# Peptides against a protein of PDB entry 6EJA: the designs that were tried, part 10

Target 1, 276 residues: chain A of PDB entry 6EJA
Amino acid sequence: VEYMPANPVRIAFVLVVHGRASRQLQRMFKAIYHKDHFYYIHVDKRSNYLHRQVLQVSRQYSNVRVTPWRMATIWGGASLLSTYLQSMRDLLEMTDWPWDFFINLSAADYPIRTNDQLVAFLSRYRDMNFLKSHGRDNARFIRKQGLDRLFLECDAHMWRLGDRRIPEGIAVDGGSDWFLLNRRFVEYVTFSTDDLVTKMKQFYSYTLLPAESFFHTVLENSPHCDTMVDNNLRITNWNRKLGCKCQYKHIVDWCGCSPNDFKPQDFHRFQQTARP

## One batch from the design tools (peptide; made by RFdiffusion4, then SolubleMPNN)

Design b1_p9_1_s3 (from b1_p9_1, 6 letters changed)
Fold by OpenDDE base, seed 4:
Structure b1_p9_1_s3 (fold): chain B 276 residues (1-276), chain A 9 residues (1-9)
Amino acid sequence: as target 1 above (276 residues)
Amino acid sequence: MDFHGDGEP
C-alpha cells in the first residue's frame, strides 16, 4: 500500500488527440482515469468522428471536459504549443477544478508510476516542475531541433523561412514534450507579462516542435528556475531505426523522430485503484 | 506524441 498524503495533489491531464485512434484513446483513458483528477481533451479540428466519441465520454464523467475550440495541428507545428497554452488558460479559469499539476499524455509516452505512486510523489514535491532535458550537447540540440531556424505554420505545413538567432541572454533548453507542471508555474506562463514570457511566446510561435523546448526554456530563465527537475516520470518507447527516417518531410521542412505507440499491454503498467 | 528534431533534410 502506497503512502497516502494528507493533502493529495489533483492532476489536470491534457490529452491532445487526432485521427481515428478511438480504441487507443479509450484504452489510455481507462488506464489513467481517476475520480480525483481532471481530464481536458482537445480533438483535432479535422477529427470529427473522434470528437463525437470524446464528447460522449465527457458527458459520462463530470471531471472530463472537451475543449470548445479545436485547432488543426500538424506534426511539429507551432500550433501544438498554442493548444497547450490555451488549455492551460482554460484550466486556470475553471474555478470548479482545483488542480495542482498539469500533465500531458499520449499513447507514446506513459507515466512510469501507478496513480498512487504518482500522487504521493507529486504531493511531496508539489512545488517542483518536471521537465526532461535532452541530456546532450546544447548546441547540438539547438541544431537538431532547428531552434536557430525560423518556421511558419501555414496551410498544414511548417515552412522554413530562414535562419534566426537565439534571443540574447536566454539559455535555451529542451527535450521531451511531456511534462509535469505545477499550477503556480502554469499561472506564470499564462498570465505573466514580463519580457521573458512575452518574448518566448513570440519566439516559439515560429518554432518547430515548440513544446519540446518552450516550457524548459521559460522555466530555466524565470524566477521559478529553482523548481526545475530533470525528469518527466515517463517511459518512452523509442525505436530510432523505425522512428527516425525523416518521415515527416511532407509536413515540415525538417527531419524528426517519433516514438512508437505503446501496446495495449503496456498500459497496464499504470494501474489505477479507481477505474470508471 | 513525443517528437525530436533530427536535423536539416
Scores: peptide ipSAE 0.097, ipTM 0.815, DockQ to the pose 0.635; fails the geometry check
Fold by OpenDDE base, seed 1:
Structure b1_p9_1_s3 (fold): chain B 276 residues (1-276), chain A 9 residues (1-9)
Amino acid sequence: as target 1 above (276 residues)
Amino acid sequence: MDFHGDGEP
């Protein structure tokens, strides 16, 4: 029997979806849905069919909403971070949704714990933030990610403009773009006007794959640095041998990898007792 | 490794 906390945390799940994979999204949604959590879904501006489908779902559940704004995002684009940041702001402004944690999800990752386990765990560690670092040579990470390069997202392309320096006094970190952030840290990221947040938002607006590094870097250099846990409590279906083929060179002036989408059979990892 | 960057083309 799993421990049930007296004051269980409630999670805001943020999904950034695109394409025509309505069925896959539906399967994922069914697998992760719980009445006690909240789901905020951004659909790519170009994915109108998917948007219509998601809207239909959102009308059926009071704890499911779709972003009224839609961005046209590309792989590796800085706009992905913008999407998360705006979603965070929106969620903080939703006074009727008392969420405690922000969790982003995609079809390429899945929580490794059941809902009960996840809630129990997060309820015990509600003051912590969970970000998985690369755990290796940081210099190599910077090089591979192109963090020392300046990128501009324009016309559905990430243009490499030149070299840049890491801001002085900032310890850059990163790894997984899947994170679990507590509300307090999200508030800090969203509303702080300190030099760190301001500079990092600017820095990462010209960054490739910004979500893989922004939150790590901000957290580790912030007054909240002691709340970091090097774990994102999820598994990503990574297969670098298959996913790293520099397949995105046509849309970004950089090489990258893609994780594999989870198959329907993989969704049992986050078992729900109350499914739609 | 759980990051997407794979270096300069």
Scores: peptide ipSAE 0.157, ipTM 0.852, DockQ to the pose 0.865
Fold by OpenDDE base, seed 2:
Structure b1_p9_1_s3 (fold): chain B 276 residues (1-276), chain A 9 residues (1-9)
Amino acid sequence: as target 1 above (276 residues)
Amino acid sequence: MDFHGDGEP
């Protein structure tokens, strides 16, 4: 029997979807849906068919909404961070959705706990933020991520413009772009006008794969630094042998890796009693 | 944990 907290946390799940992933999305949605949580879905501007399908789903559930705005995002694009940041702002402005945690999901990432376990865990640690670090040499991370390079997202391409310096006094960190952030930290990131948040938003607007580093870096250099937990409670289907082939060189002036999508058989890793 | 960046082409 799982511990039932007196005041269970409610989660805002943010899904950024594109392409022809309708079947995968449907499977994932069925696996993660719960009436007590909230689901905010962004569909790529170019994915009109998927958008129509997602809208149909959103009309069936009061706790499912689709972003009224849509961005055209690319792999590694800075616009992905913009998508998350705007989604965070939207969710904070939704007074009828009292969420406690922000969680992003994709078909390549899945929670390792059941809903009850996740809720119980987060309810106990509601003041913490869960970001998984790379666990390697930081200099290597910076080099591999191209954080010392300036990128511009334009015309569905990430252009490498040249070299840049990492701002002085900033401890850069990163790793997984899948995170669990509490509402307090999301509020800070969204509304703070301090030098850290302002500078980092500017810096990461010209950054490749910004979601893998922005929140880590902001958190660790912020007054909330003591709330960091080096764990995202996820299983990501990483296979570098298969996923690291510099296959995105036509989109990004940099090499990168992609995790493999989970198969239907993998969805048993996150189960809940209440399904649609 | 792996990350997506894989270096300069």
Scores: peptide ipSAE 0.089, ipTM 0.814, DockQ to the pose 0.845; fails the geometry check
Fold by OpenDDE base, seed 3:
Structure b1_p9_1_s3 (fold): chain B 276 residues (1-276), chain A 9 residues (1-9)
Amino acid sequence: as target 1 above (276 residues)
Amino acid sequence: MDFHGDGEP
């Protein structure tokens, strides 16, 4: 008998979608939909067909909304972080949606646990934030991510402008761009006027792949640092040997990787990632 | 490693 929490957490799922993969989105939506959760969907500004489809879905479900604003995002673009930050603000201003956790999703990444398991788990650890760190050489991470480089998103390209320094006193961290953040921390990120949040928002507005590092860095340097859990409860097939081909040079002045499709031999990683 | 960056071209 699975434990049913007395006060189950409610989740705001934020979906950032693009292209014309309406069927894929529909499948994902059906897989994650629950009446007690909330779904806030951003459709890329260029994906008009998909936007129309998503709007139709949102009209059918009271707990599904579409962002009234739309950004044209690119791979690795700083605008992705802006999308998340704005969606967080929107969700906090939706007083009729009492969500407890913020979870971002894409079609390429699924939660490992069932809804009941996820809710039970998060209800038990509702004061925690779940961010998966790279877990290796931090200097290498900084170098690989280009965090010590200044980027400008302009004309659908991430331009590398030059070198920069990590702000003094800041311990940079990062890893997965899939995270589970509690409302308290989202409120902090959204409304805090402290030096950390202010500086990091500025810093990451010129950062490549900002979502993979911003929330980690802010959390770990914040008064909420003790709420950090090095787990995002996700499964993603990362094999850098296969997925890293510097295939994004046409979009960004940097090399990048992509996750791979799961193969039967990847089963062992499922078990590792599922560990609490 | 669970991140997208792969260094300078």
Scores: peptide ipSAE 0.352, ipTM 0.914, DockQ to the pose 0.895; fails the geometry check

Design b1_p9_1_s4 (from b1_p9_1, 6 letters changed)
Fold by OpenDDE base, seed 2:
Structure b1_p9_1_s4 (fold): chain B 276 residues (1-276), chain A 9 residues (1-9)
Amino acid sequence: as target 1 above (276 residues)
Amino acid sequence: EAFHGDGEP
């Protein structure tokens, strides 16, 4: 018997999608959809066909919205963080969507729990933030991520401009770019004017793969640091031996890795009792 | 390791 919380959390799912995988997106959406949650979808500026498809979905469900603004993002681009930050602001300004958690999703990373399990778990730990760290030497992480390098996103490319220093007094951390953040922390990130948030937003605007480190770093150095849980409740098919081929040199002046995407049959992990 | 960076080319 699944535990039913008295005050179940409601989740804002944010999807940043691109390309032509409309059918894949539709399958994923159907697998994760629940009437009590909210879905905010950003479609890459260049993906017009996908945008049209997503708009059709949003018109059918009151708890599904599409960003009125669209960015052209690239692998590892700083603009991805901008996309998340703007989405967070939008979601906070939607007074008719009383969400408690922010969760981003992709085809390569899915929650390991059913909706009921996830809601029950998050309802119990509603004051916590869930970010998965790299779990190894931080110096190695910094080196591998190029956090000590300055990057500029321009003309659909991440240009490496030179070296930079990590801001003094900041404990850098990171790992997975898939996370579960409570509304309170999202509010802090969005509206705080303290030196930490201001400095980190500036720093990460010139950072490669910013989403893998920004929220970790901000959280751990913030007054909310005690709310961190080193777990994102996700399964990702990571295999660095297979996924690290330096295959993104045409996009970024750095080497990168990719996990394997989940297949349609993997959607069984999302067991929804209430589907449209 | 669950991160994308893989160092300098």
Scores: peptide ipSAE 0.464, ipTM 0.943, DockQ to the pose 0.830
Fold by OpenDDE base, seed 1:
Structure b1_p9_1_s4 (fold): chain B 276 residues (1-276), chain A 9 residues (1-9)
Amino acid sequence: as target 1 above (276 residues)
Amino acid sequence: EAFHGDGEP
């Protein structure tokens, strides 16, 4: 039996979903659903069938809501960050949802901990933020991500417009686009008018794959930098040898990778990532 | 490596 904290944290799960994988979403939802948490679901503007299904679910559970606004997002698009930022604002304005942590999810990704384990862990470390960095040299990350390139999302495409400089004095970081952020930091990101947040929001509005770097970079350069934990408590089957085929060049002027389906031989990855 | 970018085409 997992330890039960006296003041358990409550989690706002933000799900960004698209396509027609209603059954997969349903399975994921059931796997992560708990009455004490909150679920805010954004359905891609083009996924009307899925939207109808999600609306049906939201009507059945008082702690499940669907974004009244919907964006047409693309792989690697800057609009994904906009989706998260707007969701954060919405969640902060929901005074009837006293959440402590923001956790983003897709239909294919799960926290590696059980609910009890996750709540216990986050309740112990409620002042921390959990983002997983790339773990190698930062120059390579910048190069691979195209952070020194300017992109424009338009007409369902990420257009590469040219080169750009990383703002002076900013230590860029990134890695996984799956994160666990405490409410305090979300408030900072949402409402701060300091130079860091302002410049980074502008910078990342023209960034490819912004969610993999924005929150890392903002956090590490902010007064909240000491709350950084290099772990997102997630597992994703990343194998660049298999998943990097430049398969997104039709929608982005850049090469990208996808995580792979788990195979039995990939079991060891669970052991490697299942650590605080 | 757990990030999506894979460089310039």
Scores: peptide ipSAE 0.445, ipTM 0.937, DockQ to the pose 0.895
Fold by OpenDDE base, seed 4:
Order: structure tokens, then sequence, then C-alpha cells
Structure b1_p9_1_s4 (fold): chain B 276 residues (1-276), chain A 9 residues (1-9)
């Protein structure tokens, strides 16, 4: 029997879906659905069939909602961050959904805990934020991510306009674009008018792969920096040798990677446990 | 490495 906290946290799951991912979405939804949590789903503006399917699901469950607004997103696009930020605002304005944590998920990233374990864990560490960093040379990360380059999302393309400087006094960090953020930090990101949040929102509106760095950077430079935990409680099959083929150059003026599908020989990694 | 960027094309 799992430990059951007296005041269990409730999670707002945000799903950003597109294309023909109906089956993947259904599998994920089945795996993560719980009556005590909340699910907010954004469907790409171009994915009308998927949108209709998701709407049907949302009508069946009171704790599932679909964004009334829809964005057209691209791989690595700055608009992905906009999607998350707007969804965060929406979720904060939903007074009937008392969530404690914001969590995003994709089919490529698997939670390493059961729901009960996850809830127990987050209930114990409800004041913490979970972001996984790259864990290596920060300068290399900046170079590889193109954080020192200015990008513009336009006409379904990320245009590289030129070089830029990292804002002075800011310690840039990043890594996984899958995170677990507590409500307090989400409130800070959403409503703060301090220089950090203001400048970073502006900076990252011209950033490639912004979700992999924005929240890390804001958190670590904010008054909430002590709440940082370098762990996102997930397993992703990253193999850069296989996944980095510059396959997105037609969408973005930059090279990118993707995680790989898990193979039977990779399943040993599921035996790993995440700890703060 | 668990990030998507891979540098200059």
Amino acid sequence: as target 1 above (276 residues)
Amino acid sequence: EAFHGDGEP
C-alpha cells in the first residue's frame, strides 16, 4: 500500500497535441487520467480532426477541458512557450480547478512513478519545482540550443536573424522541456512584473526551443531559486547518435534532435528511481 | 543529452 498524504496535491496536466496523434493521446490519457487531477488540452490549429476527438473526450469528463484558443505551432517554435504561458494563465483563472502542480507530458516521456507514488512524492515536496538540466557544459548548451542567436517565428518557420547576447546578469540554464512546476511559481511567471520575468518573456519570444530553457532560467534567477530540483521524474530515450540528424532544418534554421523509441534493451532504464 | 538543439546547420 502506497503512502497516502493527508492533503494530496492535485495536478493540472497540460497536453499539447497535433497531427494524427489520436491513438497516442488516447493511450497517454488512459495512463495518466485520475478523477482528482485536471487535464487541459491544446490542439494545434491545423489539426481539426484531432480537435473534434479531443472535444468529445472533454465532454465526457468534467476535469478535462480544451483550450478555446488554438495556435499553429512548429518544431522548436517560440509559440510553444506562448502556448504554455497562456495555458498557465487560463488554469490560474479557473477558480473551480484547485490544482497544485503544472505538468506537461508527451508520448516520448514516461513518468517513472505511478499516480499514487507521484502524488505522494509531490505532496511531500509541494514547495519545490522540478526541472531537469542538461547536466554538462553550459556554454555548450547555449551553443547547441542557439540561445545566442535571434530567431523569429513566421510563416511556419523559425528564421535565424542573427546573433544576440545573453542578458547581462542572467544565468542561463535548460535541458528537458518536460517539467513539474508548483502553482506558486506558475503564479509568479504569469503575473510578476519584475524585470526578470519581463525581460525573459521578451528574450524567449525570439528563442528556439524556448520551453527547454525559459522556466529553468527564470526559476534559477528568481526569488524562487531555492525551490529548484534537477529532476523531472521522467525517462526519455535520448540517444543523440541516433536522434540528431538535423531532420528539422526545413522548419528551423538550426539543427535539432529527437528522442528515440524505446527498445526492449532500453527497458532496464525503467528500473531507475528519481529522487530529489 | 536531454535537449533538442544540435547547433549550426
Scores: peptide ipSAE 0.469, ipTM 0.944, DockQ to the pose 0.925
Fold by OpenDDE base, seed 3:
Structure b1_p9_1_s4 (fold): chain B 276 residues (1-276), chain A 9 residues (1-9)
Amino acid sequence: as target 1 above (276 residues)
Amino acid sequence: EAFHGDGEP
């Protein structure tokens, strides 16, 4: 008998979408939609056609809303973090949406687990936050991510301005930009006025790929550090040998990677990563 | 490694 929680968690799915992948988005939406969850969709400012399509969907479902504000996001841009942070604030201000977890999604990536499995799992661990770390040399991560470099997002480009120091007393961490955060931690990130949150928001406003590190770093240095679980319950096909070609130099003054499409031979990784 | 950064060009 599958475990059914007495008080199942409700999830706020934040979808950040761009381009013209309406069909793909529709497929994903159908796959993840449930009446008990909430869906908050940000459409890139430049994707007007997609925005119209998403608005149409939002009018059909009471638990689907579209951000009234729209940002023009670029690969690795600091604006992506701004998008998440503003979405979090919006969701906290929506008193009619009693969500328990925040989950971010792209148009192409959605959890492999069924809704029932996901809800059961999160209901059991409702006090935890799920962030996947890089799991290797932290110094290497900092170097590869350019966290010790100052970036400015301007004119659809991430400009590297120079070097910077990691704030004193802060243990930087990061990895996957796919995370599951409980409402309590989202409240902390959104409304805390402590030195950590204040400094990190400032620091990461000049950071490349901020979503891969901000929440990790804030959580691990916060009073909520004991709630971290090194797992995001997702599988992404990362093969740096294939995906790292410095293909984003036209957008960012830095080298970047992309995940690869899953292949049948990657099945063994599904079993390993699915473990809590 | 599950992150996008790949160092200085």
Scores: peptide ipSAE 0.462, ipTM 0.942, DockQ to the pose 0.896

Design b1_p9_2_s1 (from b1_p9_2, 4 letters changed)
Fold by OpenDDE base, seed 3:
Structure b1_p9_2_s1 (fold): chain B 276 residues (1-276), chain A 9 residues (1-9)
Amino acid sequence: as target 1 above (276 residues)
Amino acid sequence: DEFVFGFLP
């Protein structure tokens, strides 16, 4: 049964896009576009063609904006977290956009549920934050993610500088870098001056794949820790045999994994019962 | 679990 919210949540979709896949992005955008939501698009600094295309879209819709700043991001780069943090600040400063949830997307994402279903769900759980944890041994996660290693993003490369210690008293967590965050938590991350947020921002500025762990860690160690739902509402085609080939060694002094694209035969995986 | 988004090529 679909929940009919009296006060439906409004979503700020943050799209971080790169390359030349304008048609793909357009298709995805049309699939997720709704007049009641907001779309804030960051185009990689190097993707000028795509930027021009996205600007055209933003001129056609009042609830679509493009970041005036653009970062050159690399796989696993700390700059990706900076992109999200800056976009969060921007969105909070846009007083004419009363959004309730922050959802990050890429050009490769596509909705497998209707807008009504998404809005109904989030309206029911408007006080929750949706992050997916790795669900395994945390020590192993730290090692595999290289969280105990210091990285520096420079010249389109993530340089491993040495070892570091996890901050004392911090319960580190992480998993997917795709999440749904409520406005209250985003406000906390953006404006809090407490020791947790301050130290974590610094810590993760030297972290590989920081978006996979920063928000999890901050949330779980914050006064908002009870708002975490271990579900990011994303389905990812993980085939580690295909996606974990150390293919980014030329960019990062580390071996990481990337998800695979879904194929038509994977459609059955999208069929699931909605939460009551 | 409920999924809303997936990765497509």
Scores: peptide ipSAE 0.204, ipTM 0.815, DockQ to the pose 0.058; fails the geometry check
Fold by OpenDDE base, seed 1:
Structure b1_p9_2_s1 (fold): chain B 276 residues (1-276), chain A 9 residues (1-9)
Amino acid sequence: as target 1 above (276 residues)
Amino acid sequence: DEFVFGFLP
């Protein structure tokens, strides 16, 4: 049921983009743009053409900004988490942008709901955090994600250095690296000096695909654990037959899957998707 | 599954 909230939430959309997919980015931007939300875009340090294009867009909209810093990120790299964390800090320091939720998006990942539906939903559940878990055996998840392995990002490569132990007393969880986090939890992650946040930031700085597990793990072990909702309110075009070809072996000492671009023949998935 | 599933090369 859709309703008009008295105090609608405002969303900070964080986009981490790279390559030369300016047209694809433009398409996504047009699909998600609204005057009441905020858009913070990080462009890979190596993607200068895209950076120029994004800067051009940001100059046209007062609620669109580009990170003044740029990281060189790689698939599965720990630097992706660093990018999110720094973006969170930046957004919290932007006192002129009163956002209530942090949402990351990719070109292959779209919200299930319309903007109005999304805002209505989040306004109703503004104290909750939305993280989708893997929904299977946790031990298997740890092994398959390489969480028990030590990785080092260096020279545009994720080097597997050896084995490591999961910190004692920590319940590790993970799943989708696309999440919806409320401002309060983002503040906690950004500024807390407790042992949990400190240890997890250190642990995940040597982690492959850290964004798929860091926020889940921190949330579930934090005083905010009761705010977790096992849903990220989006759909992703997963086709393991097409996306799991170990195509990133040259970048990381691990194999992984990637979502695929939506095609017209995939339209039926949108119609059949279960909604919150 | 809505996550990147890893495996050893």
Scores: peptide ipSAE 0.036, ipTM 0.746, DockQ to the pose 0.699
Fold by OpenDDE base, seed 4:
Structure b1_p9_2_s1 (fold): chain B 276 residues (1-276), chain A 9 residues (1-9)
Amino acid sequence: as target 1 above (276 residues)
Amino acid sequence: DEFVFGFLP
């Protein structure tokens, strides 16, 4: 059904994993593994068992590497963005890994399309960046996300320090923290010294759930703004009644939502095949 | 929408 691209894109999968779900991760890894792609795995600093397991995998495959650094990330923590940014830098410095796209995944992710389909799609849209926006009122989004609040990650907690203003001249956007970014944009984010990138890195270092907004905001305000596709190619089971219970208040001085796991009765939703 | 990945338990 899918065409075979003449120059297929190669993907850098960045897996940010934690906990003890080694078998789950292994299954997911096997499902997405391909010799032409690259896998860069960050294991939470606290997940030593998982780290050992992942190291074993990395020794078996030349295109699998584990971050030599490890962060202790918390839900909503700024450190998650740091993890992505550092992994991006690392991946760009790996000259022996000619990847074209950056895709972040967790241990809870699972592919619902074939590798061929994914590669074909991304090869067709290799110059695009795939980020899903919230689709709501922007002002409401800012308030709900706490973007107008200053946060500090310290001692495994996101402390709300006070109010702040959105930087002047910046159109803030956001939505899902799962995305597909092309190498060119990743290079821009990583190495640009312009005011936008510099200011946004600073701004989002004190931001709650920064990965849900940083890349959106940077992209839309950058010279690469025309490359945005409002689709992250992810299906997420959002049930706000179940996922928005302020369950992370013990970790962050804010109330947020988290997606729910899919159930068998939800699998019919995977049949969606419309393309951007 | 085109979906490639989903969240599973």
Scores: peptide ipSAE 0.167, ipTM 0.803, DockQ to the pose 0.058
Fold by OpenDDE base, seed 2:
Structure b1_p9_2_s1 (fold): chain B 276 residues (1-276), chain A 9 residues (1-9)
Amino acid sequence: as target 1 above (276 residues)
Amino acid sequence: DEFVFGFLP
């Protein structure tokens, strides 16, 4: 018998989607849909077909909304962080959506656990934030991520402008840009006017792959630092040989890595994963 | 490790 929480958490799923994979998105959406949760979908400004499809879905469900604003995001672009931050603000301003957790997803994501399992787990750990750190040398991480470099997103390109210093007194961290954040922390990130949040928003607006580091860094340096769990509840197929080919140098003045999609032959890996 | 989501094609 699975644990049934007395006060189950309600989740705001933020879907940042692009491209033409409407069928895949629909399948994923159906897999994660529940009447007690909320779904806020941002469709890339350039993905008009997908936007039309998503709008149709939003009209069918009262707990599904589409961002009225749309950004043209690129891989590694600072605008992705802006997308998340704006979506967080929007969600907090939606007083009719009493969500407890923020979970970001892409069209390539798929649940490998049941809703009941997820809700039970998050209800038990409702005061925690789930971010996965890189687990390596921090100095190496900074160098590889280019955090000591200044980037400008312009004309669908991340331009490297020069070197910069990491703000003093800030413990920079990062890892996965997929996370689960509780409402309290999201409120802090959204509305706090302290030096940490203000400086980090500014700093990461000129950062490559900001979502991989912003929330980690803010959390760990904030009054909420004790709420961090070094686990984002994601299984990621990391194959450096396949994912680290500097494939994005045409849009980013940097060499980065990306995770690989799981294939049917990888199904056994999902079956062997531990459940929350 | 507990996993809830994964990248699928």
Scores: peptide ipSAE 0.243, ipTM 0.831, DockQ to the pose 0.057

